# Designs tried in a protein design run: peptides against a protein of PDB entry 5HOI. Part 33

Target 1, 351 residues: chain A of PDB entry 5HOI
Amino acid sequence: FRYMPFSPAGTPFGFTDRRYLTMNEVGYVSTVKNSEQYSITVSFFDVGRFREYHFEDLFGYDLCFLNEKGTLFGQSKTGQIQYRPHDSIHSNWTKIIPLQAGERITSVAATPVRVIVGTSLGYFRSFNQFGVPFAVEKTSPIVALTAQNYRVFSVHYSQFHGLSYSLSELGTSSKRYYKRECPLPMSLPNINSDMKKDANLDYYNFNPMGIKSLFFSSYGDPCIFGSDNTLLLLSKWRSPEESKWLPILDSNMEIWKMSGGKETTDIHVWPLALAYDTLNCILVKGKHIWPEFPLPLPSEMEIRMPVFVKSKLLEENKAILNKKNEIGADTEAEEGEEDKEIQIPVSMAAE

## One batch from the design tools (peptide; aimed at target 1 L283)

Design b1_p16_4_s4 (made by RFdiffusion4, then SolubleMPNN; from b1_p16_4, 8 letters changed)
Fold by OpenDDE base, seed 4:
Structure b1_p16_4_s4 (fold): chain B 351 residues (1-351), chain A 16 residues (1-16)
Amino acid sequence: as target 1 above (351 residues)
Amino acid sequence: SDELFEQVKKAAARKV
């Protein structure tokens, strides 16, 4: 096993001189190898809101995170990071992350308010959007990061314990954990079954964890999309005892249904984001499980929770409503910001 | 097939 640089929905070069560094609902970042340098392009799906831009990369950035305000780049070996605002009002900044011998930056994330760097030794480094450091924490080895606002979803790997995850909030003064290095029930790539095709070996060498992407949903729930093509959502993360991973979409099954039950071994889902009850994704055709160039238009795939999970959510929603009705009888309305856990819309009718 | 891919793509786009 080797720690590889991870970026959400990043693609390998394969046999080409170009790849996607990252992609999500905002857009996609591509890099093209030009001799010893790279040309990076930051492209957007909303061309009315954002202007595409490009620059020459002399560092060979292999890490990227795109948000609505800017793009974070990282070089896994050198520890260099660069933040580039999409607007010309804010300045770019560059920083070198101090790395120990053999340490690699394994993932980076950026929000409009935070920059996060995770390493192969488990150093979790936090910064503001201007690159001012907050803290350095030692965790289990970090293999993937995503962030939304002040929240960070981190995936960790141990050779002894497999995958774990943390969910934390990076306030101004302190880090709060909602979940801390809890077991992540995601299947790792099966080298023996899946590696029969050279294309799968190339992807495995690029991404040994098989994490195609991780993101926060539009409701702020941690999501992960693994090599099994199942979208997992972390439900009830505010209640540590009630928190669970929900398999909200089997994308292989959904493609199979959309085909009318035909063989679809050459059709793949590439995840971008979860918006409400739809997986924003790229439908990929071909030998490679990742999108090639040019990038196809995104598709929306309705999430389909298993009936047994839907029934449990309905029961839990009823139990929450009943508890609210019982508590609402006696205690005066303290104007606490009701952090109303947005219920996953029950409109996921089983067709 | 290309037709099957276009069918799947069309089915995904219709659920919105």
Scores: peptide ipSAE 0.409, ipTM 0.881, DockQ to the pose 0.440
OpenDDE base, seeds 1, 2, 3, 5: peptide ipSAE 0.408, 0.409, 0.407, 0.406; ipTM 0.882, 0.882, 0.881, 0.881

Design b1_p16_5 (made by RFdiffusion4)
Pose (drawn by RFdiffusion4):
Structure b1_p16_5 (pose): chain A 322 residues (1-190, 198-318, 341-351), chain P 16 residues (1-16)
Amino acid sequence: FRYMPFSPAGTPFGFTDRRYLTMNEVGYVSTVKNSEQYSITVSFFDVGRFREYHFEDLFGYDLCFLNEKGTLFGQSKTGQIQYRPHDSIHSNWTKIIPLQAGERITSVAATPVRVIVGTSLGYFRSFNQFGVPFAVEKTSPIVALTAQNYRVFSVHYSQFHGLSYSLSELGTSSKRYYKRECPLPMSLPNDANLDYYNFNPMGIKSLFFSSYGDPCIFGSDNTLLLLSKWRSPEESKWLPILDSNMEIWKMSGGKETTDIHVWPLALAYDTLNCILVKGKHIWPEFPLPLPSEMEIRMPVFVKSKLLEENKEIQIPVSMAAE
Amino acid sequence: AKSEKLYNEVKNLLNE
């Protein structure tokens, strides 16, 4: 099996010379093939706070993670990473991650206080926001990484357990695991979207902590999974809290559509900040549309019963209250 | 409010 470079809400090139590296509630990072180099553009949705800028990529970064304080870039092959703070007060720094034979950097993540690099051999290299290394750890092969403040949500893969996840906190003292390689019941992919599933074999469209600090993941099944009771290991449950396919179906008047798709950015309490993509492909295009907000709904709505009540989709009060 | 806004956005996409 070949591990692919993962970034939250990343898009493939397809038949174009540009794609999105990473995308969330802060903004979007795109890259354009420029003859022999690349042109990386860092954009923001709150235009008032940060200034959109661009720079020339002489290395071919294919890994990226965006937070409110800076942008982290990475190259899956050469192992070079660069952290660019949004403010000009703080300097950019660059490090090169040691990679063994065939070892690839599969995912990177950054917070205002931590920088995380994961490799295909299971190396977990962590730094502060300035590049000072804390410890090098060996774990299962990492396929996806996201972090918030001091906590890290890592998704692992092997030929035995399949997909597993670890939830840990990088404290000032030492590293503490909340959950260590527990089952991750995310639906795997089972065509026009072939380009995407070669770029992202797991179908992990994005994963992120919620605004209130709960781990979330958005697989190819277009269902938002939230980790509940992660502080008590014996009570951990993955809860499906939004069937985005059902919501588009309800808002479209019960019509099956093949051109409307959801691209996850982040979860804010009960609202999924996303990009509504219109077209044959399931990933967003250029220019990027304005973010949309989709309220989370428990998957308790049946299509057949909703069609009877309407004879936008009206929902029976008895069912809506449930 | 958010649900109404999403509904209008979906209708605009269906009109395309």

Design b1_p16_5_s1 (made by RFdiffusion4, then SolubleMPNN; from b1_p16_5, 10 letters changed)
Fold by OpenDDE base, seed 1:
Structure b1_p16_5_s1 (fold): chain B 351 residues (1-351), chain A 16 residues (1-16)
Amino acid sequence: as target 1 above (351 residues)
Amino acid sequence: SKRKELAERIKELLAE
């Protein structure tokens, strides 16, 4: 296993000179290779609220986190971080995070009030928005971070224990845990099934955990979107004994339903944010599961608990077809089986 | 509705 730099909804370069460093509900950050340097662009979905800006990156930033006030950049190997406010009123700041031999920054997060750095050795470093340090804590190896206001959702990985998560509040004087390194019931990428397509191998090499994104909902609940394309929400996290992960959306099932039961293997959901009851996402068409350039407009997907399994619907439809064939005459049923639209229950179809 | 808009967008992508 190799620790890779993670940013929410970040994309690989693939065979291109460009990628998205991160994207969310605020906007998207892209980087383009220009010989030995990079050009970074910070773009916004609300063009009336924010002005797009760009700069030359001589450091090769491979970590990014975008919020409503600024963008945090990080370089996983050198430990350099930079915060760039979107406004021209506040100054940019740069800091070097001290790294041990072989240590990497694996994730960064920023809110208007906090900056968080997580490492492959499990160093959790907290700062204010001006880069003033609060604390350094040793945790299990951090593989992903997100933050909202003072709250941090961290994902940890151990070779022995798999994925765990923490949920913490970064006060002025102390860190409070709501959850501390609890098991995370997210499916890891299945190397044997998924690696049949070169595009999946490239993505796995970029993101071995298969965490496409993690964010806080508009209600402040931790969300994670894994390689299985299921959105998990941490419910009741304020009550330690009642807290549970809810599979609030199977995005593959939802796009399949919305298609009328057509083959949708080349349509991919790329998660941005959860606003109330809707997943803000990019719908991606093609071989790559991530958005290319130009970025498509965001779509909204209503959250629904996956009550129906595609396999059961397929079995039920086969059983219905077999019963029809047992009643009817012997003739020409052979050829056109694959393209048959699966009858989706009316309650699940696009009304 | 958001659902109709999503269904239309998925149909468009399937026609590409």
Scores: peptide ipSAE 0.555, ipTM 0.952, DockQ to the pose 0.695
OpenDDE base, seeds 2, 3, 4, 5: peptide ipSAE 0.549, 0.551, 0.549, 0.554; ipTM 0.952, 0.951, 0.950, 0.952; seed 4 fails the geometry check

Design b1_p16_5_s2 (made by RFdiffusion4, then SolubleMPNN; from b1_p16_5, 11 letters changed)
Fold by OpenDDE base, seed 1:
Structure b1_p16_5_s2 (fold): chain B 351 residues (1-351), chain A 16 residues (1-16)
Amino acid sequence: as target 1 above (351 residues)
Amino acid sequence: SKRKELAEKIQELLEE
């Protein structure tokens, strides 16, 4: 095993001169090898909201995270990071993360308010969106990061303990843990069974953990999509004793069902995001489990799990808030009520 | 429906 740079839904070069550094619901970041340089393009699915841009990369960025406000780049070996706002109003900034001998940046994440850097030695570094540092924490080795608003989902790896995860909130003054280095029940890639195809070996060499992507759902639940093509969602994470991973979608089974039970061994789901009850993904045809160029249009795959209850509870909570506002009750809008744990009814978790 | 669109897209990919 070696620590490799991870970016959400990033693809290997394979036998090509180009790859996706990252992709999600906002867009996709590609890089093309141009001799000793790289050309990076940041593309968007909503072409009306965002303008595609490109730049020359002299550093060989191998880490990327895209959000609605900007793109974070990182170089795993040198420790260089760059944040590029999508707008021309805010300036780009560059920083060097100090790395020890043999240390690598393994993952980066960025929200409109936070930048996070994780390393192969387990250094967790937090910054604001302007690159001002908050803290450095020592954790187990970080292999993947994602973030939404102030929340961070981190995946850790130990040769002795396997995969673990943390869920934390990065306030202004402190880091809160909801989950701290808890076991992650995700299957690692099986080298002996899966490596019979050269394409799987190339992908394993690029991503030894088999984490195709990780993200927060639209409801703020941590999601992970592994090599088994199962979407896992962390439910009840605000209640540490009740917190559980839910296998909300077997994407191979769903493709098989949608085909009418045909052979679908060459059709692959590449995960982008979970929006409500729908996995946004790229359907990939071919030998490689990842999308090639040009990028196909995203597809939507419905999940079977009780996300409908979250939608109804959010609508009911909004309706209750609106009724309270109409009644002129000086109920201080506790900004905290939107963040109450939406209890998923037990009956819907069993279907 | 999203399910219909997904099924149509999977059939297209199976014919390729």
Scores: peptide ipSAE 0.592, ipTM 0.956, DockQ to the pose 0.543
OpenDDE base, seeds 2, 3, 4, 5: peptide ipSAE 0.590, 0.590, 0.590, 0.592; ipTM 0.956, 0.956, 0.955, 0.956; seed 5 fails the geometry check

Design b1_p16_5_s3 (made by RFdiffusion4, then SolubleMPNN; from b1_p16_5, 11 letters changed)
Fold by OpenDDE base, seed 5:
Structure b1_p16_5_s3 (fold): chain B 351 residues (1-351), chain A 16 residues (1-16)
Amino acid sequence: as target 1 above (351 residues)
Amino acid sequence: SKRKEFAERVQKLLSE
């Protein structure tokens, strides 16, 4: 197993000279190979709020995190990081993270108030927005990071224990844990079944964990979108004993339903963010599960109920249909029922 | 509705 650099919703180069370093609700960061250097472009979905900018990257940044105030870049092998504010008022800063032999930066995150660096040896490094260090902590190997305000969601990997997660708050004087290296019930990519398609192998080599993205919801709940295309949300994380992962969306099932039950094996959801009950995503058509160039406009997928409740309602509806067929009731199947919103029983909406 | 718009985008991609 090799620890790879992770950025939220980052894409591989594949056979191209260009890829997305990261994308979220704010925008997308692309890089293009140009001989021995790279050209990086930081683009925004709200073109009225921020101006697109580009720069030459002589370091080959392979890590990126975009927020509403700036972009953090990292080079996984050299340990170089750069923060670039979107405004011209604040200065860019660069720092070298000291790495041990074989250590890699595996993920970086930035908020308007914190910068976080995670490594393959489990060094968790925290900084303020100006690159002033707070602390270095030793954890299990970090494979992914995201942050919102003072909160950090970290994913850890051990060859012996699999995936775990932490949820922490980086105050002014100390780090507080809400969750510390708890088991993460996310399925890893299945190498044997899925690798028959070259496109899946390319993505697996880029991202062995299959974590397409992780983010905080607009409510501040940790979210993760894995290789199974299920959106998991961490509920009740303030109550340690009540905290649970909710499978709030099966994107493959939702795409299948919206198709009218057609084959949708070449339509993919690429996650950006969760705003309230809406998954912001890119709809991708093709062999590759990730968006290519040009980037399609973001789409909004409404989340009405958890996957577990949806599966039960589908089973119940099938059982009702089968019973109607057995009773020989010529209920004229009005062809118009395909658009019937599955009415969530009021009792299930209150849990 | 957001759902209808999303479904229309899926149907468009299926026709391509």
Scores: peptide ipSAE 0.524, ipTM 0.940, DockQ to the pose 0.681
OpenDDE base, seeds 1, 2, 3, 4: peptide ipSAE 0.520, 0.521, 0.522, 0.520; ipTM 0.942, 0.943, 0.941, 0.942

Design b1_p16_5_s4 (made by RFdiffusion4, then SolubleMPNN; from b1_p16_5, 10 letters changed)
Fold by OpenDDE base, seed 1:
Structure b1_p16_5_s4 (fold): chain B 351 residues (1-351), chain A 16 residues (1-16)
Amino acid sequence: as target 1 above (351 residues)
Amino acid sequence: SIREKLAKRIQELLEE
């Protein structure tokens, strides 16, 4: 095992000169090898909202995180990071993360308000969107990061304990843990069974954890998509004792069903995001389990879990808030009520 | 529906 740079839905070069550094619901970042340099392109699915841009990369960025406001780049070996806003109003900034001998940046994440850097030695570094540092924390070795707003989902690896995860909130003055290095019930790639195909070995060498992507859902739930092509969602994470991983989609089973039970062994799901009750993904046909160039249009897969209850409860809560405001009750709008845990009824978790 | 779109796209991929 070796620590490799991880980016959400990043693809290997394979036998090509190009790869995706990252992709999600916002867009996709590609890099092309041009002799000793790279050309990076930041592309968007909503071409009306965002303008595609490119730049020459002299550093060989191997880490990337895309959000609605900008793109974070990182170089795993040198410790260089760069944030590039999508707009021309805000300036790009570059920073060097100090690394120890043999330390690597293993993952980076960025929200409109936070930048996070995780390392192979378990250094968790937090910054604001302008690269101003907040803190450095020592954790178990970080292998993957994602973030939404102030929340961070981190995946850790120990040779003795396997995979663990943390869920934290990065306030202005403090870090709160909702979950701290708890066991992650994700299956690791099975080298002996899965590596019979050369394409799987290439992918394993690129991503030895088999984490195709991790993200927050539109409801703020941590999601992870492993090598088993199962989408896991962390439910009830605000209640530490009730928190559990839900297998909300077996994507191989769904493809098989939707084909009418045909052989679908060469059709692969590449995860982008979970929007409400739908997995946004790329469907890939071929030897490689990852999308090549050009990128196919995204597809949507319905999840089995009752995310519909969350939408109804959000609508009901909004309707209750609106009625309270109409009645002229001086209910101090506790800004905290939107963050109440949407309890999914137990009956819907069993179907 | 989302399912019909997905089924169509899978069928297109199976015919490639």
Scores: peptide ipSAE 0.654, ipTM 0.966, DockQ to the pose 0.545
OpenDDE base, seeds 2, 3, 4, 5: peptide ipSAE 0.651, 0.652, 0.652, 0.653; ipTM 0.966, 0.966, 0.966, 0.966; seed 3 fails the geometry check

Design b1_p16_6 (made by RFdiffusion4)
Pose (drawn by RFdiffusion4):
Structure b1_p16_6 (pose): chain A 322 residues (1-190, 198-318, 341-351), chain P 16 residues (1-16)
Amino acid sequence: FRYMPFSPAGTPFGFTDRRYLTMNEVGYVSTVKNSEQYSITVSFFDVGRFREYHFEDLFGYDLCFLNEKGTLFGQSKTGQIQYRPHDSIHSNWTKIIPLQAGERITSVAATPVRVIVGTSLGYFRSFNQFGVPFAVEKTSPIVALTAQNYRVFSVHYSQFHGLSYSLSELGTSSKRYYKRECPLPMSLPNDANLDYYNFNPMGIKSLFFSSYGDPCIFGSDNTLLLLSKWRSPEESKWLPILDSNMEIWKMSGGKETTDIHVWPLALAYDTLNCILVKGKHIWPEFPLPLPSEMEIRMPVFVKSKLLEENKEIQIPVSMAAE
Amino acid sequence: SLEFKSDNVAPVHLDS
């Protein structure tokens, strides 16, 4: 099996010279093939806070993670990473991650206080926001990483367990695991979207902590999974809290559509900040549309019963209250 | 254009 470079909400090139590296509630990072180099553009949705800028990529970064304080870039092959703070007060720094034979950097993540690099051999290299290394750790092969403040949500893969996840906190003292390689019941992919599933074999469209600190993941099944009770290991449950396909179906008047798709950015309490993509492909295009907000709904709505009540989709009060 | 308006559905309450 070949591991692919992962970034939250990343898009493939397809038949174009540009794609999105990473995308969330802060903004979007795109890259354009420029003859032999690349042109990276870092954009923001709150235009008032940060200034959109661009720079020339002489290395071919294919890994990226965005937070409110800076942008982290990475090269899956050469192992070079660069952290660019949004403010000009703080300097950019660059490090090169050691990679063995065939070892690839599969995912990177950054917070205002931590930088995380994961490799295909299971190396977990962590730094502060300035590049000082804390510890190098060997774990299962990492396929996806996201972090918030001091906590890290990592998704692992092997030929035995399949997909597993670890939830840990990088404290000031030492590293503590909340959950260590527990089952991750995310649906795997089972065509016009072939380009995407070669770029992202797991179908992990994005994963992120919620605004209130709960791990979330958005697989190819277009269902938002939230990790509940992760503080108590014996009570951990993955809860499906939004069937985005059902919501588009309900808002489209019960019509099956093949051109409307959801691209996850982040979860804010009960609202999924997303990009509504219209077209044949399931990933967003250029220019990027304005973010949309989709309220989470428990998957308790049956299409057949909703069609009877309407004879937008009106929902029976008895069912809506449930 | 598709829009996600508030409807008659009860809100979802999740533990933090």

Design b1_p16_6_s1 (made by RFdiffusion4, then SolubleMPNN; from b1_p16_6, 5 letters changed)
Fold by OpenDDE base, seed 1:
Structure b1_p16_6_s1 (fold): chain B 351 residues (1-351), chain A 16 residues (1-16)
Amino acid sequence: as target 1 above (351 residues)
Amino acid sequence: MLEFKKDNVAPVVLER
């Protein structure tokens, strides 16, 4: 196992000179390799509110976090971080995070009020938006971070205990835990099924945990989207004893429904954000499970708990077709190749 | 052909 730099919805280079460092509901950050240098572009979905900008990266930033006020960059090996406000009123700042021998920055997060750095040795470092440090805490090794306002969702990995998570609030004077290193019930990538597809090997080498993204919902609930393409939401996290993970969307099942029950292997969901009852995502067509260039427009997918079993829906539709054939024996069926679309119950059809 | 309708965005026509 190797700790790799993680950014929300980041993509590998693969065989290309370009990748996405991160993407979410605000926009997307791309990097292009040019010899020993990189050119970074920060792009936005709301082109009326934000202006796209680019800069030359001499450091090879491999970590990124985008919010509505700025972009945080990090270099996993050197410990360099840079915060770039989107406005011209606030100055850019750069800082070196002290790293031990073999330590890596594994994830970074930024809100309008906090900057967070997590490492492969489990150092959790917090700063204000101006790069002034608050605290350093030692945790289990951090593999992923996201943040909203003062709240931080962290994912940890131990070779002995697997995946865990923490939910904390970074006040002005103290850190509060709502959850501290609790078991995370997320499926890890299966080497035998997921990695044997040559097209996915590059992705799992880039992201061994298979965490496509993690974010806070519009209601402030922690969300995670793994290699199984299931969106998990942490419900009731304010009540530690009542807190539970809810599988609020099986995106493979939703693609299957939208296809009329046809097996599609070339359509992939790439998660951006959860806004109310809709997953904002990129629908990726092609061999790779991640978006390439140019970036497709964002799509919305309604959240639906996976209550239905695919096999049962196929059996019910076969039973309906058999009953229609038993009643219809007397009408000359013009053999139109009616693409036998599976009738999904109206309560299950996306409006 | 899967039309993913987003109300205010051109449908991403994924050819079936």
Scores: peptide ipSAE 0.000, ipTM 0.368, DockQ to the pose 0.051
OpenDDE base, seeds 2, 3, 4, 5: peptide ipSAE 0.000, 0.000, 0.000, 0.000; ipTM 0.384, 0.341, 0.312, 0.342; seed 2 fails the geometry check

Design b1_p16_6_s2 (made by RFdiffusion4, then SolubleMPNN; from b1_p16_6, 6 letters changed)
Fold by OpenDDE base, seed 2:
Structure b1_p16_6_s2 (fold): chain B 351 residues (1-351), chain A 16 residues (1-16)
Amino acid sequence: as target 1 above (351 residues)
Amino acid sequence: ELVFKKDNVAPVVLER
C-alpha cells in the first residue's frame, strides 16, 4: 500500500496534461501542466457570487480544498501549503509543514475558521484561517479529511484494522471527539473485480482507497462516497451509542432505474455534495469513472435507501410479461425491438 | 439560483 494525496472529488491526470484537484458544491479547481510549472484555475458554479481566478504554481500542488471563503493548496512531498481567500481584501499566506523522512501530507481541509493538515504518519495539525497553529495530535495514519465550520471528519487507515473514522470539533481551547477512530464500514476497491477494467486502474493508482469524495451534508452530517458508488451518511453522531452509517443512496441502482432497467456501463456518478435530500453530482458519460474537460453541468439525484433488490424487480417484471402473454390473444405483435423498459414502480421511477 | 458558466460546462444528456 502507498499513501497518496487525497482531495475531495479530485481526478487523476490519466494520459492528459490536466486534472481536477478538487470539486464540491462551491466549484471546481483545475491544474494544467505547463512544462516545469502548473497553471491553477479556481472556478465556481455560482458565477454571480464568485469570480473565477487563476495563478501560476511553481510547487506542483497535489492537494486542494475549496470552501465559500477560500482555497487551500498543499504539496504532499515538500509540506508546503497555501491558503488563498477568494476575496482580495484578505491576504494569501504560505507555510511549510514540517515532515519527517518519508512522511507525506495525505489530505488537507479548510473552513472559514479552520485549516487542517493530515499526514501518512497520523500527524493531525490544526490552524486558524490565518495559518496560526492550535495543536498537533498523533493519530492513526490519515488518508482523507473534510471539514465544516469547526467540525472535522477524518478517515484513517491501519494495515491491521483497515479503515476507521473520527468526528471532532475544533473549539478555541480544545479538540472534542464525537467519534474517535471507530470502524468505517466502507467497502474497499476489489483489485480482482474492479481492476479487470483497464480504465479504472489509473484511478485506483491515484486513489487506492476508492473514496471518490467525503463531505458534510447541509444538515452537518458526515457523508462518504466509496468505490461501490453508495452514499453513506453518519446518523445520530451526537449520541455515541446510537450512531450508525446509513446507506442513503445506491447510485448504481438509481442509474439503472433512470436507464429503464438497462445495464449501463458508460454512465457514472461523481459526487459533489449532499444538499437536503438531493445528492449534487456530475453525471459522467464514458469509459472513465471521473469527469474530464469541460466539466459537465451538476445534476441532482434524490436520496433513496436501497430497499429494492434488482433481481426481484427483474423477476416480477418477467412474471408480469409472462402473465400478459398467457392472457393476450393472437395479435401479431410485430417483433419491433421494443426497448423492453422495465416497469419500475411509479413511486420509484426517476422523473 | 445557481448560475453556471456556459462556456466551461458541457450539458450531459442522459439518454432515457
Scores: peptide ipSAE 0.005, ipTM 0.365, DockQ to the pose 0.035
OpenDDE base, seeds 1, 3, 4, 5: peptide ipSAE 0.000, 0.000, 0.000, 0.000; ipTM 0.331, 0.306, 0.371, 0.329

Design b1_p16_6_s3 (made by RFdiffusion4, then SolubleMPNN; from b1_p16_6, 8 letters changed)
Fold by OpenDDE base, seed 2:
Structure b1_p16_6_s3 (fold): chain B 351 residues (1-351), chain A 16 residues (1-16)
Amino acid sequence: as target 1 above (351 residues)
Amino acid sequence: ELVFRKDNTAPVVLER
């Protein structure tokens, strides 16, 4: 197994000179290869609140985390990190994270008050927003991080136990755990032997865990979006005994509904954030499951628990169509093969 | 070769 650098909603280069390092509800960070260097652009969705900026990257940053106050960059192999505030009032800072032989930075996260670095050996390093260290903790190998305010959601990998997660709060004096290396019930990429020729193989080489993104909701609940295109939300995490993962959206089912019940293989959901009861996402059209350039406008998708079975909905719709055809058999109206949109029952739109 | 396991235990074995 090889640890790869992970950033929330980051995309591979593929066959191009450019990729997204990260994207979320705040904006998107892109990098372009320019001979021996990279040009990084930090772009925002709220163009009234923020100004786009760019800089030359001589280090080849492969890790990124964007928040409302700044951008954290990291280089997985060298251990270099840079924090860049969006405002010109606060100074940029750079630090080298000490790495052991073969150790990699696997993920970075930043809030307005904390910077977090996770490694392939399970070193969890915490800093304030000025790069002053708080602590170093040894955990299971870290594969992904996100953070909101003082809270950190971390995903861990063990060769013996698979995927686990932690939820912690980084106070001024101590780290508190709400969850510590608990099993993560996320589906891993199922690359059958036949998918070795899939145009998406490059994505799984870039992101072996298939974690498209992880974030905190607007309510402060940990969310993760895996290769199965299901949004998982950690409910009741404050109560250790009551905490559970909820599948709050099957995005493949929602795409299938939006297409009038047609099987579409060319539309993909790319997750950004969960704001209230809506998934902010990019609707990607094409063969690649990730957004290309230029970035499409964000879309909103209402969260809905996958209570309905696609096969039953198809059977019910066929039964309704057959009943309508039995009642309508006396009118020879050759109304053409108009694309009979599967009428989703109105009762399913109102809950 | 990247072998993806269906179990959550070892998602990617790089067989050398």
Scores: peptide ipSAE 0.009, ipTM 0.492, DockQ to the pose 0.019
OpenDDE base, seeds 1, 3, 4, 5: peptide ipSAE 0.000, 0.008, 0.000, 0.000; ipTM 0.345, 0.334, 0.315, 0.337

